# Peptides against a protein of PDB entry 7Q4I: the designs that were tried, part 73

Target 1, 281 residues: chain A of PDB entry 7Q4I
Amino acid sequence: HENSTIAERLYSEVRVLCWIMTNPSNHQKKARHVKRTWGKRCNKLIFMSSAKDDELDAVALPVGEGRNNLWGKTKEAYKYIYEHHINDADWFLKADDDTYTIVENMRYMLYPYSPETPVYFGCKFKPYVKQGYMSGGAGYVLSREAVRRFVVEALPNPKLCKSDNSGAEDVEIGKCLQNVNVLAGDSRDSNGRGRFFPFVPEHHLIPSHTDKKFWYWQYIFYKTDEGLDCCSDNAISFHYVSPNQMYVLDYLIYHLRPYGIINTPDALPNKLAVGELMPEI

## One batch from the design tools (peptide; aimed at target 1 W215 Y219 Y240)

Design b2_p29_1_s4 (made by RFdiffusion4, then SolubleMPNN; from b2_p29_1, 18 letters changed)
Fold by OpenDDE base, seed 1:
Structure b2_p29_1_s4 (fold): chain B 281 residues (1-281), chain A 29 residues (1-29)
Amino acid sequence: as target 1 above (281 residues)
Amino acid sequence: DEILKILKENREKALKKAEELHKEILEKE
C-alpha cells in the first residue's frame, strides 16, 4: 500500500497552476496526453492556445501561431493568469505540450520558499541575461509575486520588457524578470544535481560523447556532471517527451515498484522568510 | 489584500500541519 500522505499535504500547501503552451494543431496530438498524465497532478491546469477547446480546457489567447509568436503567447498567458487565476495558486509553471513534469518533486523544491518572494526556477542558462534565464523547454515556475511584477511592472513598460512578440520566449521573459528584480533561483538539490532538464532523460543520463562543442555545455549556468550523477533523485522536468513516453514515464514513476524496497522521504527543509533564498551550492 | 492575507495564513497553517505529519511519519519508522 502506497503512503501518499505527505504528497497530499504538499498538494494542499504548495499550490501549483500549470499552464501548457500549445496550438490548435497539437490539442489532440500532444496537449490531451499532458492532461491525461502529469497535468492531472497540478492544482489547476490550463492550456494556452490561439483557439478555444472546451474538452481540453484550452484558452484562446489573442495571438497568432508560429515560433515568432511564442513570446507574445507567454505575455498574454501571464496576463490571463493574473486577471483570472492569481489567487488560485502560489506558484505558476510554464511548460510545453512535450514537457513532462513530476509535480510532487516541484512542490518539494518550492516548499521552503514564500510565494511572496520575487523568484522563479527552472533550468538556468547563462547567456544574454546577467543573472541567467530559465530554459523554455524544461519549463519554469514563477512565484505569485514574480507574476505580479511581470504583469504589472514589467509588461507595461517597453524599457523593461520587449513590446513586440518576436524573440526567444525564455530569454525575453528572463530579461523582463531581471528588470523588475525577480531573482533567478537555483533549482539544484543539496548535492548540486539539476532538477529541470531541457532534453529527454536518455540524453542526460547516458554520457553521450556529446561533442564538448554542444551548445548546452556553453549555456548551462551551473556546471553539471554527465551520466547518472547529472540528475537529482527528485528531478522535476524533461523536455521533448513524446505522447507515448508520457504514459511510460507515468507508469515507471507512479506505478512500477521494486518489491521490498521502501523509500523514506527526506526531512522537509526549514521555511525561508519573504525575500530569502537557499544558499548557493 | 485581504485575499492575499487569507492565502498567506492558510499556507502557514498548512505548512505547520505538513511538518507535524512528516515528523510523525519519521518517528514511526
Scores: peptide ipSAE 0.025, ipTM 0.542, DockQ to the pose 0.012
OpenDDE base, seeds 2, 3, 4, 5: peptide ipSAE 0.016, 0.000, 0.000, 0.000; ipTM 0.398, 0.330, 0.295, 0.224; seed 3 fails the geometry check

Design b2_p29_2 (made by RFdiffusion4)
Pose (drawn by RFdiffusion4):
Structure b2_p29_2 (pose): chain A 281 residues (1-281), chain P 29 residues (1-29)
Amino acid sequence: as target 1 above (281 residues)
Amino acid sequence: DDSLEAHLKASDEIFEESQTYAEETDDEY
């Protein structure tokens, strides 16, 4: 048994819309498993694809397939969400079909922030954007105000926002958001442990690549060695998670528990004013 | 032994794929 009253209260207080980038080849192989595991825990779940599908109720974006159109799918998905869902949620998560998200921990992190604060959260990388950009695979989440500025202020101005559909989807949205005064939030916990992860848990708990010019150690905005200390007890996301591993993480996180060890929740911080972020770590 | 080898190989493949993507990003930008 579990008492989920606290999470149910946050479910109504912190509405999260989750959109999943997918394609027809992945509808049954990957996107289905996201819907059956963590996707159903979102306030609203949307599969963004280039073709329709009964099982997923997928939205067909006017965008071709291929890695060269991922940026186009991101722009069209946020335009679609602004057009049809801007008042349906407070927070708007982009995730791949190999991202795993603990949605309850996302509501915990977002609780103190105003949806009118122009901010987005994720795993922060240093290159190509002064204030940093968020890993597309770890998932990143935008405030309602961040979605408004992206669709209303950044997309219509080609100088602020790349008009071609090519490029690293996460780097480009990082540039458009910096160009419209959307803040790159700090998603680490109060102990400085990460919440958003671009790899599976093993790769952060046991870093095999050892600061040997591997891209991750160069890209990470906040310096860390990681290891057994890497990860928050309220981590939000992992990536490169196989469809089978979606169900395993669900089992180990939500079902399996050591008897007699009761997780006591940390108190929720007080709400913040518009434009305010939590004290820096 | 075969299970351990298959696990290590799958783990390496994730790092190789992610590295390729990082290199493509660096070339582009």

Design b2_p29_2_s1 (made by RFdiffusion4, then SolubleMPNN; from b2_p29_2, 18 letters changed)
Fold by OpenDDE base, seed 3:
Structure b2_p29_2_s1 (fold): chain B 281 residues (1-281), chain A 29 residues (1-29)
Amino acid sequence: as target 1 above (281 residues)
Amino acid sequence: SELKEKKEKELKEIYEKAEKLAEERDKEY
């Protein structure tokens, strides 16, 4: 019998709304597989699209489709969340329809933080934004206060937030959040290992899979190693995960167990005060 | 600034390349 008592506690205390970036052509191909796998572990799951889909629980946002509209879709998604769902959760995850997320590991990372702290987490990149920004593909999670500041303070002000729908979605939200003093948190574990990953596990776990000249090494905010030391034992997300790989990951993480190995979870850390961050490692 | 547009273009090219690689992988399976 699996002891889920701590996971159940965290499910109640660290409420996560997950919104999935998708489009009508991907509802059946990708998004439904998120719903059937990791998305079921969110406290609330919403698919943000340009068309309504009652089977998927997809919302039709007032945006066009295409890569040039991702920033527009993100703005409208968070406006929708703020209007309808701001009290339904404490934390608000953006993920793509090919992002896989271990929600329990995200709750563990978020547990010490107040949702009233203006903070967000993800795979931090260093270019374009002074404090860094979170990679769009790895997914990023905003506190309730971060969502409030984004929607209420940043979005209405063209000086703080880009009014047009063009640009890199993750960079543009990162600029907006910085401009309203939302902190780009450190998502690394106590060993300095990353938790949010902009690629599949294979690309991170296999040493020398990428050339040292690969753009990723220039973009990462924190120095990370390759191989098994790349990734936290409490990793949160991976990107470019195919629908089939989502089911494989779901099986490996939640069903497959090595017989006779009993993991005792670490004790929960102390809760931080409002506005406090974990010390940088 | 011209530098910003150049960086945005480079970023777009990077993401497009990554997506193509992912699509090619999905065709092989």
Scores: peptide ipSAE 0.018, ipTM 0.541, DockQ to the pose 0.053
OpenDDE base, seeds 1, 2, 4, 5: peptide ipSAE 0.008, 0.020, 0.022, 0.018; ipTM 0.326, 0.577, 0.558, 0.505; seeds 1, 2, 4, 5 fail the geometry check

Design b2_p29_2_s2 (made by RFdiffusion4, then SolubleMPNN; from b2_p29_2, 22 letters changed)
Fold by OpenDDE base, seed 5:
Structure b2_p29_2_s2 (fold): chain B 281 residues (1-281), chain A 29 residues (1-29)
Amino acid sequence: as target 1 above (281 residues)
Amino acid sequence: MEEEKKKEEEREKIYEKAEKIAKEIDKEY
């Protein structure tokens, strides 16, 4: 029997609303599998679509489909969250319908932070945004205050936030958030290992899987190691995870156990004051 | 405008590359 006492505590104290970027064609193909795997570990799970699906809990946002509408969908998603769900959680995760998230690890990372701190976390990229921005595919999590600032302060102001629906959604939200002084946090663990990953584990874990000229190495904000040192033992997310892989990951992470090995969780860190961040590594 | 357009084109290329990677991964599994 697993001792889940700490995980249960964090489930209560670090409430996460997960919104999943999806579309009607992916409701059954992808989104359903998120709901059946890692999404069930969110405090609230909402699928943001262009069509309503009561079985999935999908919301029809007033946006078209396609990549050119992802930014529009992100804006409308956060508007919807702010209007209906801002008090349902402390943290608000955006993920794709092919993102896999270990929500417990995210809660662990978020635990010391106040949800009233204007901060967001993810896989930080350095281009386009001075403080960096979080990769869309890896998923990114906003504090409640970050959502408030985004929706209330940034979105209504075309000078602060792009009014049209075109552009890279992750870059655009990153610009908006910077413009309202939402901090791009450092999601790395105490060893400097990343937690949010824009690719599958295999891509990150296998050394030399990509050429060193691969754009990712130019985009990452923080230096990352190759191989097994690429990733935190408390990694949070991976992208491009197929539906089948989601079930495999669920099995491997939550069910498969090496006999005789007991993993004892580290002690929870001290809580930070409002506006305080963990020291940079 | 040209710099923004170049940035958008670069972003599109990034996403296209990411999709290719995703498709390759899907073929491997």
Scores: peptide ipSAE 0.046, ipTM 0.699, DockQ to the pose 0.070
OpenDDE base, seeds 1, 2, 3, 4: peptide ipSAE 0.026, 0.024, 0.034, 0.028; ipTM 0.678, 0.653, 0.711, 0.672; seeds 1, 2 fail the geometry check

Design b2_p29_2_s3 (made by RFdiffusion4, then SolubleMPNN; from b2_p29_2, 20 letters changed)
Fold by OpenDDE base, seed 1:
Structure b2_p29_2_s3 (fold): chain B 281 residues (1-281), chain A 29 residues (1-29)
Amino acid sequence: as target 1 above (281 residues)
Amino acid sequence: MEEELKKKKELEEIYKKAEKEAEEIDKEY
């Protein structure tokens, strides 16, 4: 018997639409496993593709396939969400078909924020964008107001948002969002630990002999340590998670329990006013 | 633009490497 009362409350109060970046070749190989694991915990789940798939609930966006068109797919995905789904959720998560997300931990992070606050969260990187931008692979979540500003104010203006479909998807959305005063939030916990991760848990938890020259250390906006102190106990996402690892993570997080250990959740923080952010750590 | 493209390619190569390493870890299991 599990007491899910707080998680059920947050499911109702912090509504999340998850959209998954995928392609037709990955519908069966990757995307299906997202739908069968963590994606079922979203309030709404949509797969954004170039082909329709009724079994997957995949949308055919008017874009070509290929890594050079990811920015085009992201623009069309958010246009589609704004047109059809802007009132179906409060928060709008982008994830890849190899991203694993603990949606309850994301709802906990988002709980104090108003969806009318122009803010987005993820693994914050420092290059190219003055306020930073969120790593595409770790996934990133926009408020309803951030989606509105992106689609209505940024996308129609070539001076604010790149018209071409080429570029780094995560950098380009980060530039567009900055140009319409959407804030790049701090997703760290109260201990300064990260919640969104651009790699698998193993690469963050085990101090790899990654040379301090590894690009990641130059890209991270906030300094984080390697090892057990790398990661929040309320971590939200990991990237490069295989289909098999998604089922393992689902089992470890939601089913496996050490007998006699009861975790009491922390108290929910106070809700913030519209436009208010949590203090930086 | 060239430095941004170079850093993007480096990032893509590292992501491809991490993706391959993740796929190789999945094959070892």
Scores: peptide ipSAE 0.033, ipTM 0.602, DockQ to the pose 0.055
OpenDDE base, seeds 2, 3, 4, 5: peptide ipSAE 0.027, 0.024, 0.031, 0.029; ipTM 0.576, 0.544, 0.609, 0.631; seed 5 fails the geometry check

Design b2_p29_2_s4 (made by RFdiffusion4, then SolubleMPNN; from b2_p29_2, 22 letters changed)
Fold by OpenDDE base, seed 4:
Structure b2_p29_2_s4 (fold): chain B 281 residues (1-281), chain A 29 residues (1-29)
Amino acid sequence: as target 1 above (281 residues)
Amino acid sequence: EEEEKKKKEELEEIYKKAEEVAKERDKEY
């Protein structure tokens, strides 16, 4: 018998709306598998597309398809969320249709923070944005206040937020958020281990897959170790996860148990005041 | 050996995709 009491409490107290970046060609190929796996653990799950799909719960945003429109889609997605769903959750996760997310671990990370704190979390990258920005592929989560500031303060002002739909989606939102004083949080655990990952677990867990010249090592905001110490025991996300791997991860994380090993959850940290952050590790 | 080779190829494809995205960022900014 599993004791899910704490997970159930966090499900109620740390409400997460997950929106999935997708397109019509990926509704059946990718997005459906998110809905059938980790997306079930979101308080609200919405697929942001260019076409409506009632089976998927996909929204047709008024944007074109293609990489040059990803920023446009992100802007329209958050406008849609703000207009229709801003009170449905406390936190608002963007993920790709090939991102896998352990939502319970995200709720654990977010628990101490007020949703009225202007903060967002993800895999922090260093280039182009002074405070850093969060990797689009690893997924990133905005507080309710961060969404408000983004939609109400940043988006209407071309000086604060790019009006065109071109650009790197994650860099552009990072610039906009910085310009409205939304803080790029530290998502690392108490041991300094990352929680949001722009690659599959195998990439991060196994040393020497890439050389030191690999772009990722230049992009990461925080130094990270390779191997088992790369990743928090409470890791939140992985990117480039195939549909088949999503089901494998779901099985391994939520169903497969070693007999005789009982994991007791750590005590919840104290809640922070509005505007307060956990100390950087 | 064949499974290991297939996994390696899959990882290489992931790295290529990720590198393309990084290169696009580097061109734009």
Scores: peptide ipSAE 0.546, ipTM 0.917, DockQ to the pose 0.815
OpenDDE base, seeds 1, 2, 3, 5: peptide ipSAE 0.526, 0.014, 0.513, 0.535; ipTM 0.909, 0.499, 0.907, 0.913; seed 2 fails the geometry check

Design b2_p29_3 (made by RFdiffusion4)
Pose (drawn by RFdiffusion4):
Structure b2_p29_3 (pose): chain A 281 residues (1-281), chain P 29 residues (1-29)
Amino acid sequence: as target 1 above (281 residues)
Amino acid sequence: EEEEEEEEFLEELDEQREEHAEELEEEIE
């Protein structure tokens, strides 16, 4: 058994809308398994695709397929969410169909921040954007104010926001958000461990590639060697998670426990004023 | 020259990232 009263209270206090980028080829292979595992724990779940689907209730964006249209799908998804869901949630998560998210830990991290604070969170990378951009695969989450500025202030101005539908979806939204004074938040825990991860847990716990000009060690904004210390007890996301591994992570995280070891929750920080972030690590 | 060297190095990293992502996608499939 489990007492989930605290998480149920945060469910109502910190509304998270999750949108999943997918395509028709992945509707049954991947997107279904996201809906059956961590997707149902969001306050609202939306599958953004180029075609409709009964099982997912997928939204067909006026955007073609291919890696060259991922940026177009991101712009159309946030425009659709602003048009139809801006008051349905406080926080707006973008995730791929191979992202796994522990939604309860996302509510824990977001609790002190005002949805009116212009901020977004994720795994922070250094290149192409001065304040950094968030990994698209690890998932990134925008405040309601960040979604308003993106749709109302950045998309209508081609100098601030790339108008073509090509490019790395995460780098482009990182540029549009920096251009409209949306802050790149720090998602690490108070001990400095990461919460958002672009790879599976094994790749961060046992880093095989050893600082040998591998892109990850160059891209990471906050320097870390990772290893067995890499990851927070309140980590939020992993990526390149297969459809089968969605169910395994669900089992090991939510069901399997060592008898007599009771997780005691850290106290929630006090709410922050509009425009304020937590003290830097 | 220094700026060209930095741009070339960043392009090499970007290529690595794309190749590594394709390898991982094949593994999860």

Design b2_p29_3_s1 (made by RFdiffusion4, then SolubleMPNN; from b2_p29_3, 16 letters changed)
Fold by OpenDDE base, seed 1:
Structure b2_p29_3_s1 (fold): chain B 281 residues (1-281), chain A 29 residues (1-29)
Amino acid sequence: as target 1 above (281 residues)
Amino acid sequence: KKKEEEEKELKELEEQKKKYDEEMEKKID
């Protein structure tokens, strides 16, 4: 018998709305597999598209398709969430339809934070934004207050937030959030290990002969090591996960057990006040 | 000069990232 008592408590206390960036061509190919795997562990799951799909629960946003419209889709997705769903959760995760997320590990990371703290988390990158910004592919999570500030304070002001739909969505939201004093949090564990990953586990765990010139090493905000020490035991997300790999990960994480090994979870940290962050490592 | 070199390097990294993203998406498809 599985003891899920702490996970059930966190499911109730740390409510997460997950919205999935998708398009009509990926509804059956990718998004459906998110719904059948990790997306079922969100408190609410919404697929943001350009077409409605009643089987998927996809929302038709008033945007075009293609990479040049991702920023437009992100703006309309958060407007839709603010209008219809701002009280349905405490935290609001963006993920792609090829992102895999361990929602329980995200709830554990978020537990000490107030949803009224203007903060967001993900894989932090250095370029373009002084405080950093969160990688779009690894997924990123906004507090309820961060969503409010983004939609109410940033989006209506062309000086704070880009009005056109062009640009990298993760960079553009990062600029907007910085301009309304939403903090780019540190998602690393107590050992300094990352939790949000813009690649598959294989690319992080195996010391690849990636030249030190590989873009990722220049983009990553915090220093990270290669190999087994790269990744938290409480990792939250991986990107470029195929539909088949989502089912494999779901089996390995939630079903496969080494007989006779019992993991005792660490004690939950103390809750922070509104506006407080965990100390940087 | 230094700023122009930094902007050039960042542009080269952005192009590398974009190419990598496109290659990885094709492996999932």
Scores: peptide ipSAE 0.554, ipTM 0.914, DockQ to the pose 0.919
OpenDDE base, seeds 2, 3, 4, 5: peptide ipSAE 0.560, 0.544, 0.547, 0.550; ipTM 0.916, 0.912, 0.914, 0.914; seeds 2, 3, 5 fail the geometry check

Design b2_p29_3_s2 (made by RFdiffusion4, then SolubleMPNN; from b2_p29_3, 14 letters changed)
Fold by OpenDDE base, seed 2:
Structure b2_p29_3_s2 (fold): chain B 281 residues (1-281), chain A 29 residues (1-29)
Amino acid sequence: as target 1 above (281 residues)
Amino acid sequence: EEEKKKKEELEKLEKQREEFDKKLEEERD
């Protein structure tokens, strides 16, 4: 039927641990649907919660629930990963329980990079952090070295990383990572199109008469177009995806095919040396 | 004074982001 040889190769060579930010109230409502859809394509899938759930494979982190504890949960999640799973993957994706991820496209983007390069990728925002930071909702992926630096170098130092659990999760990790020289990578494709999206596909694909004052346009690090030119053909993630929409996306992306159209994948790029990044577009 | 204005504008935008996120989360629950 389908030729998945390259995807299978990348599954082995670009190992991704996905950790999902969730809470006990969302285990059945949201997180379960991640596990039943795109989460199956991660090399390792872990749900980070405040309560254990053996059916979901959820970990109880020593944090409270609520938006004011998301930063605390992120810190504890990466501590847990570093202690138990740092060698189980090359790349470590944070996603929300309403984020949908095309893991194969993420592996394609990550393929040239060394996991020993201190880098992370996502939807880059410009406020608060000089190099930018990655949107929490769109999901962001750290290299193994980035995780090491975050946990070992940043977290123990209150001057480098916020010790309390308050603040915007994505901003705070962005500050910490910058302080330990983890680079905020460019996740755009060769055409300058984004791959990580903080909204549902509809919000990006449909040209909206959005007010230019809308926060998103002030936050984006790279200029983006609306419509079909907004998004890479190899898009990686979308946020605010309902459980039902996850199954729809799974069907559309992995099952529904226009008869007679054969997609030929581009050649893999050359691998980069440790510390080397792809040229900015 | 310009730095203060920029900070206030950013705080306003952050509030807008948080409110937007809250609204969308509530609509999905």
Scores: peptide ipSAE 0.386, ipTM 0.863, DockQ to the pose 0.821
OpenDDE base, seeds 1, 3, 4, 5: peptide ipSAE 0.372, 0.378, 0.384, 0.384; ipTM 0.856, 0.860, 0.864, 0.863; seeds 1, 5 fail the geometry check

Design b2_p29_3_s3 (made by RFdiffusion4, then SolubleMPNN; from b2_p29_3, 14 letters changed)
Fold by OpenDDE base, seed 2:
Structure b2_p29_3_s3 (fold): chain B 281 residues (1-281), chain A 29 residues (1-29)
Amino acid sequence: as target 1 above (281 residues)
Amino acid sequence: EEEEKKKKELEELEEQRKKFDEEMEKKID
């Protein structure tokens, strides 16, 4: 017997539309497993593809497949969301079909923010974009106002947003969002620990003798440590999660309980005014 | 020269990121 009252409240007050980046070859292999695990906890779940799939609820976007078209697919996905779904949610998460997300933890992070604040969150990287940009693989979440600015103000202007479909998807959206004054938020918890992760839990939790020359250490916007202190107790996402590991994570997070340990949730923070951010730690 | 060097270093890092992503995807498949 669990008490989910606060989670139910946040489900209603912090509405999240999740769109999943996928392709026709991954509908059965990967995307289906997102739908059967963490995707069911989104207020709305849409799979963005190049082919329609009625079983998956996949949308056929007018884009080609392949890595060189990911930016094109992201632009078309947000156009589709803005046209059909902008009022269906307050927040709009992009994730890959190998990203795992704890949606309740994302709602907790987002709770104080107004969806009318032009802000987005994720794993912040420092290159190419002055304010930083969010890692594509870790997933990133835009406010409703951020989506509006992206689609209405940025995309139609080649000076603000790249018209070609080439380039790194996460970098290109980051440039566009900065150009329309969408703020790159800080997703860290009150202890300065990250919530969005571009790798599997194992790669973050286990101190790897990763060479300091590893690209990730040059890309991270905020200083982070490896090991148990790497990750928030309220972590939101992990990347490169296999279909099998999605079910394992679902079991571990939502079903497996250590007997006699009761976790009392922290009090919700005060809501911020429109345009206000939490102070950086 | 220093800006060009930094640009080249960043291009090399981005290539490493891309290769890493490709390798990780293959491990999931």
Scores: peptide ipSAE 0.594, ipTM 0.933, DockQ to the pose 0.906
OpenDDE base, seeds 1, 3, 4, 5: peptide ipSAE 0.590, 0.589, 0.584, 0.582; ipTM 0.932, 0.932, 0.932, 0.930

Design b2_p29_3_s4 (made by RFdiffusion4, then SolubleMPNN; from b2_p29_3, 14 letters changed)
Fold by OpenDDE base, seed 2:
Structure b2_p29_3_s4 (fold): chain B 281 residues (1-281), chain A 29 residues (1-29)
Amino acid sequence: as target 1 above (281 residues)
Amino acid sequence: KKKEEEEKKLKELEEQRKKFDEELEKERD
């Protein structure tokens, strides 16, 4: 019924390993629902936890649980990926167990880039890191070269990467990546609309009389509009998505169709050379 | 003084972000 030829091509050419940040208490409550929804569209899906779960395909990392250990878990997760899975994908997505991702839209964004380019994408924030860093909750995706640099060059050097497990996970990885010249990419579409979102769709789509003092407006690296102009038609991720909302989003995005409306995909852009980025908008 | 004020403001924003995340986490559980 549907023509998925381009999506199938991108599934093969833009291989994505998704690792999900979770914990044992969330294996059944949250992580299972990722596996049953958007996680199925990853080329490889791994749940990073402190306990093994063979049903979920969860890995027990040698870290404690709690927010103060998220940075430690991220370091161990990427070490594990580098050791076991670095050739299983071209791109490596971190997401939370309450992040929803449209993987096809991510593949579309990533298509022109070489996996050997030291780059990563997500919702870019401006504090603490000169080039910016990617919001942890919105999910962020590293190229294969970015993972290599992170694990091989940054992590072993306390001057480049924080050795302890404390600190904000997304800030700390952002610092490490900057220190090894991994570029914080621009994930916006050709209209300047964001693709990675640190909140649920409702919070971005509905113009709220949000106080200009709201932390998010001070954190965003790129100016964004509210309402329908906030978000790309090819949006990639949303955060704080409940398990029930994941199934709703799966239905709305992949099953529900307005009769008589045919979407024609844009032509794929030209591939970039190694080290080349798309022009900033 | 300006640097200290900026650092203070950033710390306040970080606390707001943390609180927001904690509140939303409680609503999700």
Scores: peptide ipSAE 0.419, ipTM 0.866, DockQ to the pose 0.803; fails the geometry check
OpenDDE base, seeds 1, 3, 4, 5: peptide ipSAE 0.411, 0.407, 0.416, 0.406; ipTM 0.863, 0.863, 0.868, 0.864; seeds 1, 3, 4, 5 fail the geometry check

